Peptides against a protein of PDB entry 6FBK. Designs and how they scored, part 91

Target 1, 90 residues: chain A of PDB entry 6FBK
Amino acid sequence: EDTGVRVELAEEDHGRKSTIALRLWVEDPKKLKGKPKDNGAIEFTFDLEKETPDEVAQEMIESGFFHESDVKIVAKSIRDRVALIQWRRE

## One batch from the design tools (peptide; made by RFdiffusion4, then SolubleMPNN)

Design b2_p30_2_s4
Fold by OpenDDE base, seed 4:
Structure b2_p30_2_s4 (fold): chain B 90 residues (1-90), chain A 30 residues (1-30)
Amino acid sequence: as target 1 above (90 residues)
Amino acid sequence: KEEEEKKKEEEEKKKEEKEEKLKKKFKVIK
């Protein structure tokens, strides 16, 4: 399912670090129930061993980037990208 | 009363520290 939220690598992944740099932005704001405050992308590091997509998504809500109703959409977008990155590392 | 006041002050400090950590964690790219 297209969440309308895109997540990509902000840096090249060489598979050597437990952390990855990610970039997240809204591709289609009409697919979100809430209004993102910023039309920009969000860059952040994600720790593959210590963090979960749900926790990071909740932190983005707390930071005011998305509405609470979109937490699951954001979490899914992060999860899907992280899963692809992990699969590519194997 | 003093224990409740200390607990509220500690909770406020933890909220501020968390907010500062979140501001440093997420970088907005325009």
Scores: peptide ipSAE 0.542, ipTM 0.851, DockQ to the pose 0.776
Fold by OpenDDE base, seed 1:
Structure b2_p30_2_s4 (fold): chain B 90 residues (1-90), chain A 30 residues (1-30)
Amino acid sequence: as target 1 above (90 residues)
Amino acid sequence: KEEEEKKKEEEEKKKEEKEEKLKKKFKVIK
């Protein structure tokens, strides 16, 4: 499912830390219900043990990066990338 | 009235602390 939101590693993952650095940006704004304010990337650390994609997506909404109606699409984008990273670590 | 005012001030302080934590967590790269 193409969310129009891209999530990539902001640093090389050596599989040693419980945290990963991620970079998130809007690739296709037409897939979002809200209007993203800028085309900048959001860099953040994601704790694989403590955080969930839904929680982090909600924090991005609270920070004003996305419309509240887009929380699930943002969360899915994070979830999908995190799942790929977790799979690569095994 | 004083307890309700104190509760509002504590809620505002919690919102500000949360906003500051979120600003530190998410870095915008242009």
Scores: peptide ipSAE 0.589, ipTM 0.897, DockQ to the pose 0.852
Fold by OpenDDE base, seed 3:
Structure b2_p30_2_s4 (fold): chain B 90 residues (1-90), chain A 30 residues (1-30)
Amino acid sequence: as target 1 above (90 residues)
Amino acid sequence: KEEEEKKKEEEEKKKEEKEEKLKKKFKVIK
């Protein structure tokens, strides 16, 4: 499913750390119900053992990056990327 | 009255601390 939100690695993953650097941005703003405050990317560390995509997405909304209605699509975009990274580590 | 005022001040400090943590967690790249 196209979420209109893109998530990629901000660093090379060697599979050694429980944390990864991610970069997230809006690829297609028409897929979002909310308006991001800017067209910038968001860089953050994600802890594969302690954090969830839903928690991080909620924190982004609380930070004012997205509208509350977009929490699920933001969380899904993070989840999908994290799943691919985890699959590649196995 | 003083206990209620102290509780409001503690709640405000917790909101500010949370906002600061979120600002440090997410870096905007323009």
Scores: peptide ipSAE 0.539, ipTM 0.850, DockQ to the pose 0.847
Fold by OpenDDE base, seed 5:
Structure b2_p30_2_s4 (fold): chain B 90 residues (1-90), chain A 30 residues (1-30)
Amino acid sequence: as target 1 above (90 residues)
Amino acid sequence: KEEEEKKKEEEEKKKEEKEEKLKKKFKVIK
């Protein structure tokens, strides 16, 4: 599913650390039920051992970046990117 | 009332600390 939310690495991943820098932005706002407050990207660190995509997505909602209705879209986008990163580390 | 007021103040501090942590965690790039 194309969530309309894009997540990429904000840094090179050498597979050495349990944390990764991610960049998230809205690619297709038509797929979001909520309007992001700006067309900017959100950069953040994700701990592969301690954090979950759902928790981080909820934190983004609490920060006011997205509406509550978009939490699953955001979480899925993070999850899908993290899964690809983990796959590439193997 | 004093215990309820202390609990509200602690909840407010915890909310503010969480908001500050979230603000530091997510960097907006325009």
Scores: peptide ipSAE 0.542, ipTM 0.851, DockQ to the pose 0.812

Design b2_p30_3_s2 (from b2_p30_3, 16 letters changed)
Fold by OpenDDE base, seed 4:
Structure b2_p30_3_s2 (fold): chain B 90 residues (1-90), chain A 30 residues (1-30)
Amino acid sequence: as target 1 above (90 residues)
Amino acid sequence: SEEERRRRERLLERAEENRAKLEAHREKKR
């Protein structure tokens, strides 16, 4: 499902590390309930073993990137991309 | 398109700054 939030690999994944580099940005702000600040993309590492999309999304909200009402949308965007990456690793 | 290219450049220009902001929060949380 199109969340309006895009998440992509910031670097090529060779499937060797438990961490991946991701880049996240708002592609369609109309799909968000809140109005995020126009601060560009967010690059971050995601630990496939230790982190969850919900935790990372919450951290982004606490950092002021998104409104609390959009935590599930952001988390879903991360989750969907992470799942895809994990499927490709197998 | 040229517009899409410019937008992409602006997004990436702030990406590192935003990374630092997120990491600063994570460090504070730990």
Scores: peptide ipSAE 0.570, ipTM 0.861, DockQ to the pose 0.851
Fold by OpenDDE base, seed 3:
Structure b2_p30_3_s2 (fold): chain B 90 residues (1-90), chain A 30 residues (1-30)
Amino acid sequence: as target 1 above (90 residues)
Amino acid sequence: SEEERRRRERLLERAEENRAKLEAHREKKR
C-alpha cells in the first residue's frame, strides 16, 4: 500500500544496535485525510525493543505534525519500513 | 533533478527542529 508517507534510514544500519535512526516525510499529501503542516522531514530514533509504530505515530500527532485521522497510515508507514530493516538484519 | 534537490534541502532544513519538537513532547509526557 502506498501511504504517501516516506520513511527511510537516516543513517546506515549495521545491525549492531537495538535502535535505528529514521527520517519521515510526506511524499503525497493527497493520500492523507488531514492537512499536515509543510514543516519538512522528521528525524527520530526508533527503539526496536521498546517502541511500537502506533506509539510513535501518536506522539507525532500529539506534537502537531499530523491530523488524528491519519494516525494509522503514519503508523503503517513506520511499521513497513521497520519490518524491512528487521528482515534485512536476519 | 534540481527541483528534487531543492525539495530535499527544504525537507532537511527543518528536520532538527522537528526532532526537537517531538522530543519535547516525549519529555513532557514522561
Scores: peptide ipSAE 0.570, ipTM 0.859, DockQ to the pose 0.837
Fold by OpenDDE base, seed 1:
Structure b2_p30_3_s2 (fold): chain B 90 residues (1-90), chain A 30 residues (1-30)
Amino acid sequence: as target 1 above (90 residues)
Amino acid sequence: SEEERRRRERLLERAEENRAKLEAHREKKR
């Protein structure tokens, strides 16, 4: 599913750490209900063991990056990328 | 493409600022 939000590794993943560096940005704003206040990328660390996509997405909402109505689509974007990364680690 | 390059540059220009913003929020919640 194309969420319009892209999430990529911000650094090479060697599969050794529980944390990964991610970069998130809006590729297609038409997929979002709200209008993002900023069109810049968001770089962040994600702890594969301690954090969840929903929590991180909520943090982004609270920080003002996205409208509250888009929390699930943002979370899905993170989740999908994280899942791929984890699958590749196995 | 050149357009993609320029867009990437614009995206990355704010990346560190946005990181700091998000991290600051995370720290407040801890």
Scores: peptide ipSAE 0.571, ipTM 0.859, DockQ to the pose 0.895
Fold by OpenDDE base, seed 2:
Structure b2_p30_3_s2 (fold): chain B 90 residues (1-90), chain A 30 residues (1-30)
Amino acid sequence: as target 1 above (90 residues)
Amino acid sequence: SEEERRRRERLLERAEENRAKLEAHREKKR
């Protein structure tokens, strides 16, 4: 489902590391409950073994990137991308 | 499209700053 938040690999994934480099940005702000700041994309490392989409999303909220009411939609966007990456690693 | 390319460039221009912001928060949390 289109969350309005786009998450892509920032680096090629060779399936060798437990960490991946991701890039996240708002594609359609109208799908968010809050109005995100126009601060561009967010690049971050995601540890497939130690981190969860919910925790990372919460960190983004606390950092001020998104409104607290959008934590789940942000988490979903990350989760969906991570799932695709993991499926491709099979 | 050219418009999409320009937008992507603008998004990427702030990416490093945003990374630092997020990491700074993570460091305080740990």
Scores: peptide ipSAE 0.571, ipTM 0.864, DockQ to the pose 0.881

Design b2_p30_4_s1 (from b2_p30_4 with P4A K10R M11L E16K I21V K24R E29Y)
Fold by OpenDDE base, seed 1:
Structure b2_p30_4_s1 (fold): chain B 90 residues (1-90), chain A 30 residues (1-30)
Amino acid sequence: as target 1 above (90 residues)
Amino acid sequence: SPPAGMPLIRLERDEKGKLVVVERSTIPYP
């Protein structure tokens, strides 16, 4: 499913660390129920062992990057990218 | 990669694990 939110690696993944650097940005704002406060890309690290997409998405909402109604869309976008990265590592 | 010219907001976690903005820049052009 096209969530309208893109998540990509911010650096090359050599599969040696439990953390990965990601960049997240809105590609199609029409897919969101709310309007993001900023139109920028968010760069952050994601711990594959300790963090979950839902928790990180919730943190971003609390920080004011997205509307609360879009938490699941953001979480799904992160989840899908993380899963893809993990599949490539295995 | 995100589009060139787009703002770039870098987050890091503080001592309590909370996400905080540590830098704001712009995606560079090739």
Scores: peptide ipSAE 0.764, ipTM 0.952, DockQ to the pose 0.868
Fold by OpenDDE base, seed 4:
Structure b2_p30_4_s1 (fold): chain B 90 residues (1-90), chain A 30 residues (1-30)
Amino acid sequence: as target 1 above (90 residues)
Amino acid sequence: SPPAGMPLIRLERDEKGKLVVVERSTIPYP
């Protein structure tokens, strides 16, 4: 499903670390229920063993990057990319 | 990669594990 939110690796993944650097940005704002307060790409580290997409998405909402109504779409975007990275490692 | 010219906001976790903005830059042009 196209969420309108893109999540990509911010670095090359060699499959050795449990943490990965990601960049997240809005590609199609029409897919969001709210209007993001910023038009930038967010770079962050995601721990594949300790963090969940829902928790990270919630933190981004609390930081004011997205409207609360879009927490699930942001979480899904992160989840989909993380799953893809994990599948590629296997 | 994000479009060139787009703002880049780098987050890191503080001493309490909370995500905080540590740097704001711009996606460079090739």
Scores: peptide ipSAE 0.765, ipTM 0.952, DockQ to the pose 0.890
Fold by OpenDDE base, seed 3:
Parts: sequence; structure tokens; C-alpha cells
Structure b2_p30_4_s1 (fold): chain B 90 residues (1-90), chain A 30 residues (1-30)
Amino acid sequence: as target 1 above (90 residues)
Amino acid sequence: SPPAGMPLIRLERDEKGKLVVVERSTIPYP
């Protein structure tokens, strides 16, 4: 499903590390319930073994990047990309 | 890749694991 939020690798994944660098940005703001506080792309590291999309999304909400009503949208965006990355590693 | 000209906010986790902004730049134009 198109969440309106894009998440892409910020680096080439060689499948060696448990952590990956990601970049997340809003592509279609109409898909969000709230208005993002920033119009930029967020670059962050995600630990494939220790972190969950929901936890990271919540952290971004608490940091003020997105409205609380969009936590699930952000989480899904991260989850979908992570799932694809994990699939490619298999 | 994000659109050129879009701000780029780089986050890192501090000693407590909290996400913090460590750099703000811009996606370069071609």
C-alpha cells in the first residue's frame, strides 16, 4: 500500500551488517493525517535484529518529525522497506 | 533518492539511545 512516505537505503547493502542506513521522506503529504514539522529527508540507522519499525516510528514522533496520528503510517513505511531488504538477503 | 534541494536531517543515537539530530544539510542539485 502507498503510505505516501518513502524509505530507501542510504547505502548499498552487502548483507554483512545487522544495521542498515535508511532515508525516510514524505512523497505525498495528502496521505498523512497530520502535517510533518519538517519537509526534509531523515537519515538514520536501523538495527535489523534489535529494533522494530513501531519503536523507531514512535521515536520519530517523540522527536517531533511527525504528528502522533501518523505513527502507524511511518512504522508501516519502515516495515515494508525492511521486509524487502530482509527478503533480498535470503 | 530524495529530491534534490530537499533538506537532509541526519540522526544518531546518543549515549541513552535517543535519536538526536547531528547534522542538517541539503540533497545536492545535479
Scores: peptide ipSAE 0.764, ipTM 0.952, DockQ to the pose 0.885
Fold by OpenDDE base, seed 5:
Structure b2_p30_4_s1 (fold): chain B 90 residues (1-90), chain A 30 residues (1-30)
Amino acid sequence: as target 1 above (90 residues)
Amino acid sequence: SPPAGMPLIRLERDEKGKLVVVERSTIPYP
């Protein structure tokens, strides 16, 4: 499913560490229920062993990057990318 | 990668694990 939110690696993944750098940005704002405060890409680290997409998404909402109604969309976007990365590591 | 010219906001976790903005730049053009 195309959430309208893109999430990609901000660095090469050699599969050696549990943390990865990701970049998240809105590709199709019409698929969001709310309007993001900023039009930029967000770069952040994600710990594959300790963090969850839902928690990170919620933090981004609390920080004001996205509307509260889009928490699930953001979380799904992160989850889908993380899953792909993990599958590639296996 | 994000479109060139798009703002880039780098987040890091503070001492309490909270995400905070530490740098704001721009996606460079090739």
Scores: peptide ipSAE 0.765, ipTM 0.952, DockQ to the pose 0.883

Design b2_p30_4_s2 (from b2_p30_4, 10 letters changed)
Fold by OpenDDE base, seed 1:
Structure b2_p30_4_s2 (fold): chain B 90 residues (1-90), chain A 30 residues (1-30)
Amino acid sequence: as target 1 above (90 residues)
Amino acid sequence: GPPAGMRLIRLERDAEGKLVVVEESVIPAP
């Protein structure tokens, strides 16, 4: 499913550490229910062992990067990328 | 990655684990 939100690695993943640097940005704003405050890419570290896509997405909403109605779409975008990265590590 | 010219907002976690903006820049040209 195309969420309209892109999540990519911000660095090369050698599969050596439990943390990864990600970049998240809106590619198709029409797929969002709300409108993000700014059009920019967010770079952040995601801990594969300690963090969940849902909680990270919720924190981004609380920080004002996205509308509260879009928490699920943001979480899904992170989840899908994280899953892909984990599959590549195996 | 994101398109060149797009704003880049770098987040880090503070002492309490909360996400905070630590740097803002622009995605460089390839």
Scores: peptide ipSAE 0.744, ipTM 0.944, DockQ to the pose 0.880
Fold by OpenDDE base, seed 4:
Structure b2_p30_4_s2 (fold): chain B 90 residues (1-90), chain A 30 residues (1-30)
Amino acid sequence: as target 1 above (90 residues)
Amino acid sequence: GPPAGMRLIRLERDAEGKLVVVEESVIPAP
């Protein structure tokens, strides 16, 4: 499913750390229910053991990066990338 | 990665674990 939100690695993953650097940005704004207040790429660290896509997405909304109605789509975009990274580590 | 010219916002967790903006820049051309 194409959420319109892209999430990719901000660094090369050697599968050694429990944390990964990610970059998230809007590729297709028409797929969002609300208008993002900023159109920049967000770089952040994600802890594969301690953090969840839903919690991180909620924090981004609280910071004003996305509309509250788009929490699920943002969370899904993060989840899908994380799942792919974890699969590659197996 | 994201397109050149797009702003780059780097987040880190503060002492309380809250995500905060620590740096803003622009993605350079390849």
Scores: peptide ipSAE 0.745, ipTM 0.945, DockQ to the pose 0.873
Fold by OpenDDE base, seed 5:
Structure b2_p30_4_s2 (fold): chain B 90 residues (1-90), chain A 30 residues (1-30)
Amino acid sequence: as target 1 above (90 residues)
Amino acid sequence: GPPAGMRLIRLERDAEGKLVVVEESVIPAP
């Protein structure tokens, strides 16, 4: 499912570290229930062993980057990219 | 990657593990 939120690697992944740098931005705002405060890309580190997409998404909402009604959309976008990266490492 | 000209907000975790903005820039043109 196309969430309208894009998540990509901000660095080349050599499969050595448990952490990866990601960039997240809104590609199709019509798919969001709320309107993000800013239309910018968010760069952040994600720990593949310790963090979960849901927790990170919740923190982004609490920080005011997205509306609370879009937490699941944001979480899914992160989850889908993380899963893809993990599959590539295997 | 994201479109050129878009703002880039870099987050890091503070001492308590909370996400905080540490830098804001602009995505350069290719």
Scores: peptide ipSAE 0.744, ipTM 0.944, DockQ to the pose 0.889
Fold by OpenDDE base, seed 3:
Structure b2_p30_4_s2 (fold): chain B 90 residues (1-90), chain A 30 residues (1-30)
Amino acid sequence: as target 1 above (90 residues)
Amino acid sequence: GPPAGMRLIRLERDAEGKLVVVEESVIPAP
């Protein structure tokens, strides 16, 4: 399912680090329940061993990047990309 | 990647592990 939120690697993944740089941005705001305060791309590091998509999404909401009602959408977007990256590493 | 001209907000975890904005820029056009 297209969440309307895109998440991609911000760097080339060589499969050697437990951390990856990601970029997240809204591609289709109509698919979000709320309206993000910013329309920029968010670049962040995701630790594959220590962090979870849900935790990161929640933190982004607490920081005001997304509406609380969109936490699951953001989390799913991150999760889907992370899963894809991990699958490629295997 | 993100479209050119879009703002780029870089986050990092501070000493307490909280996500904070450390840099803001604009994605350059080709």
Scores: peptide ipSAE 0.745, ipTM 0.944, DockQ to the pose 0.888

Design b2_p30_4_s3 (from b2_p30_4, 10 letters changed)
Fold by OpenDDE base, seed 2:
Structure b2_p30_4_s3 (fold): chain B 90 residues (1-90), chain A 30 residues (1-30)
Amino acid sequence: as target 1 above (90 residues)
Amino acid sequence: GPPAGMPLYVFERDEKGKLVLVEVSVIPAP
């Protein structure tokens, strides 16, 4: 499913660290229920062992980038990218 | 990556593991 939110690696992944750098941005705002507060990209680290997409998405909501109604959309976007990264590491 | 000209907000984790804004820039043109 196309969430309208893009998440990609902000660095090359060599499969050695449990923490990765990601960039997240809105590609299609029409897919969101709410209106994004800012049209920018967010760069952040994600701990593959300790963090969850839902928790990180909630942090972004609290930081004022997205409406609370879109937390699951943001979380899914992160989850999908993380899943791909994990798959490639195997 | 994100389109050129888009603002870039860089976050790091603080001692509690929470996101903290450390840099604001703009995605450069290729």
Scores: peptide ipSAE 0.745, ipTM 0.943, DockQ to the pose 0.864
Fold by OpenDDE base, seed 1:
Structure b2_p30_4_s3 (fold): chain B 90 residues (1-90), chain A 30 residues (1-30)
Amino acid sequence: as target 1 above (90 residues)
Amino acid sequence: GPPAGMPLYVFERDEKGKLVLVEVSVIPAP
């Protein structure tokens, strides 16, 4: 499913660390319920063992980048990318 | 990656694991 939010690796993944660097940005704002505050990319680390997409998405909303009504779509975009990375590591 | 010219907000995690903004730049052209 196209969420309108893209998440990609910010660095090459060698499959050796539990922490990965990700970049997240809006590709299609029409897919969001609210309007994002800024048209920027967010770079952050994600711990594959300790963190969840829902918690990280909530932090981004609290930082003011997304409307609260879009927490689920942001979380889904992170979840989908993380799943792909984990599958590739197998 | 994201398109050139787009602002880049870099976050790191503090001692409690909370995201904090540490750098603001711009995505460079290829």
Scores: peptide ipSAE 0.744, ipTM 0.943, DockQ to the pose 0.872
Fold by OpenDDE base, seed 5:
Structure b2_p30_4_s3 (fold): chain B 90 residues (1-90), chain A 30 residues (1-30)
Amino acid sequence: as target 1 above (90 residues)
Amino acid sequence: GPPAGMPLYVFERDEKGKLVLVEVSVIPAP
């Protein structure tokens, strides 16, 4: 499902580390319930073994980038990309 | 990647694993 939020690798994935660098930005704001508080891309690391999309999404909201009503949309975007990355690692 | 001209906020994790802003730049043109 297209969440309107894009998440891509910020670095080449060699499949060796449990931590990956991701870049996230809003592509279609109409898909969000609230309005993004900043029209920027966010680059961050994600630990495939220790972190969850939900907690990372919550951090972004607390940092002022997204409205609280969009936590699940942001989390899903991260989850979908992470799942794809893990699939490609097989 | 993200559109050129878009701000780029780079975060790293502190001792507690929380995101902290370490760099601000702009997505470059291709």
Scores: peptide ipSAE 0.746, ipTM 0.943, DockQ to the pose 0.857
Fold by OpenDDE base, seed 4:
Structure b2_p30_4_s3 (fold): chain B 90 residues (1-90), chain A 30 residues (1-30)
Amino acid sequence: as target 1 above (90 residues)
Amino acid sequence: GPPAGMPLYVFERDEKGKLVLVEVSVIPAP
């Protein structure tokens, strides 16, 4: 599903580390319920073994980048990208 | 990647695993 939120690798993945760098930004704001406070890209690390998309999404809400009503769509965007990365590693 | 001219907010994890802003820049033109 197209969430309107893009998530991509911020670095090349060699499949050797459990931690990866990701970049997240809004491509289609119409798909969000609220209006993002900033229209920027967010770069962050994600531990494939220890962290969850829901927890990271909540942190971004607390940082003021997204409205609380959009936590699930942000989490889904991260989850979808992480799944692709994990499948590619198999 | 994201469009050129867009702000870039770089986060790292502190000792407790919490995201903290460490750098703010702008995505350069290719």
Scores: peptide ipSAE 0.746, ipTM 0.943, DockQ to the pose 0.870

Design b2_p30_4_s4 (from b2_p30_4, 8 letters changed)
Fold by OpenDDE base, seed 3:
Structure b2_p30_4_s4 (fold): chain B 90 residues (1-90), chain A 30 residues (1-30)
Amino acid sequence: as target 1 above (90 residues)
Amino acid sequence: GPPAGMRLIKLARDEEGKLVVVEVSTIPYP
């Protein structure tokens, strides 16, 4: 599924840590917030044991990085990437 | 002017667990 939001590893995953560095950016320019030239990627650490995609997405919305209407898309994008990472660790 | 590129915003959690911007840089557009 093309959600318009991309989430990738910002570091190599050796499966040693419960935390992973992720990089998130909007691929669909229609979903960009603010001036296009001011948009960018967001790099953050995600704790595989403590955090949830929904909570992190909501925090990003509240911080003004994305529109409220995109919270579910952001959450899903994070969730899908996290699931892939966990799957590869097995 | 500065080189063309997109902003890279690095977030971290502060002592209270709140997401805060700790670094802003410029990277090539995807």
Scores: peptide ipSAE 0.643, ipTM 0.884, DockQ to the pose 0.513
Fold by OpenDDE base, seed 1:
Structure b2_p30_4_s4 (fold): chain B 90 residues (1-90), chain A 30 residues (1-30)
Amino acid sequence: as target 1 above (90 residues)
Amino acid sequence: GPPAGMRLIKLARDEEGKLVVVEVSTIPYP
């Protein structure tokens, strides 16, 4: 599904840590607040055991990275990638 | 002029567990 947001691993996952580095790309420049030249990607650590995609997405909105209307899109993108990572680990 | 590419913002959790920007760089457009 094309949500306009893409999440990828920012590091190689050896399945040994509960935390993983993720990189969030915004394909639609309007999804990321700021001038077009300031737009880009966000890299962050996600704790597979302690955090949820919704929680992290909400924090990013509160920090001003995205519009409130895009919280679900961001959360979904994170969730989808996390699910794949967890599936690969099992 | 500014380097060609897009911004990469790196976030981390501070002592209170809040997301904060710890690094900003420029990476090539995909």
Scores: peptide ipSAE 0.647, ipTM 0.885, DockQ to the pose 0.515
Fold by OpenDDE base, seed 4:
Structure b2_p30_4_s4 (fold): chain B 90 residues (1-90), chain A 30 residues (1-30)
Amino acid sequence: as target 1 above (90 residues)
Amino acid sequence: GPPAGMRLIKLARDEEGKLVVVEVSTIPYP
């Protein structure tokens, strides 16, 4: 599913840490708040054991990076990447 | 003209656990 949001690893995953660096790309400029010239990517650390995609996404909305209506899309994108990473660690 | 690149916003947790912007840079368009 093309949600207009992509999440990638910002570092190589050796499967040794509970924290991973993620990079969130937004293909649809409408999904990013702010000036069009501010469009780009968001890089952040995600703790696989302590954090949840929903809470992180909600916090990003509260910080003004995304519209409230896109919280589920952002959360899903993070969740899908996290799930893939965890699957590869098996 | 077009911008030199795309913004990269780096977030981190502060002492209170809140997400904050710690760095803003410019990266080439993919």
Scores: peptide ipSAE 0.644, ipTM 0.883, DockQ to the pose 0.533
Fold by OpenDDE base, seed 2:
Structure b2_p30_4_s4 (fold): chain B 90 residues (1-90), chain A 30 residues (1-30)
Amino acid sequence: as target 1 above (90 residues)
Amino acid sequence: GPPAGMRLIKLARDEEGKLVVVEVSTIPYP
């Protein structure tokens, strides 16, 4: 599934801390609010124990980074990457 | 002007737990 959103680790994960730095890349500039020259990536820390992809995505929408219609796409992208990270830690 | 590149927005939690922009930089396009 090509959602136009990718989430990658912004740091190496040594599996020692509950927080991880993630980088959200938007391949489709229409999904990122702002002018074309404002296109880029969002880097943020995700707490594997306290936060959920849905809540973080919703907060990003409320902050004006994405359109409401893309909240589930953003959430899924975060969820999928987090799941991989957690799987590799096991 | 500054070299062309992608904007990198770094977010963090403030004292109230709200996501806020703490840094904006420019990185090379992939």
Scores: peptide ipSAE 0.646, ipTM 0.884, DockQ to the pose 0.516

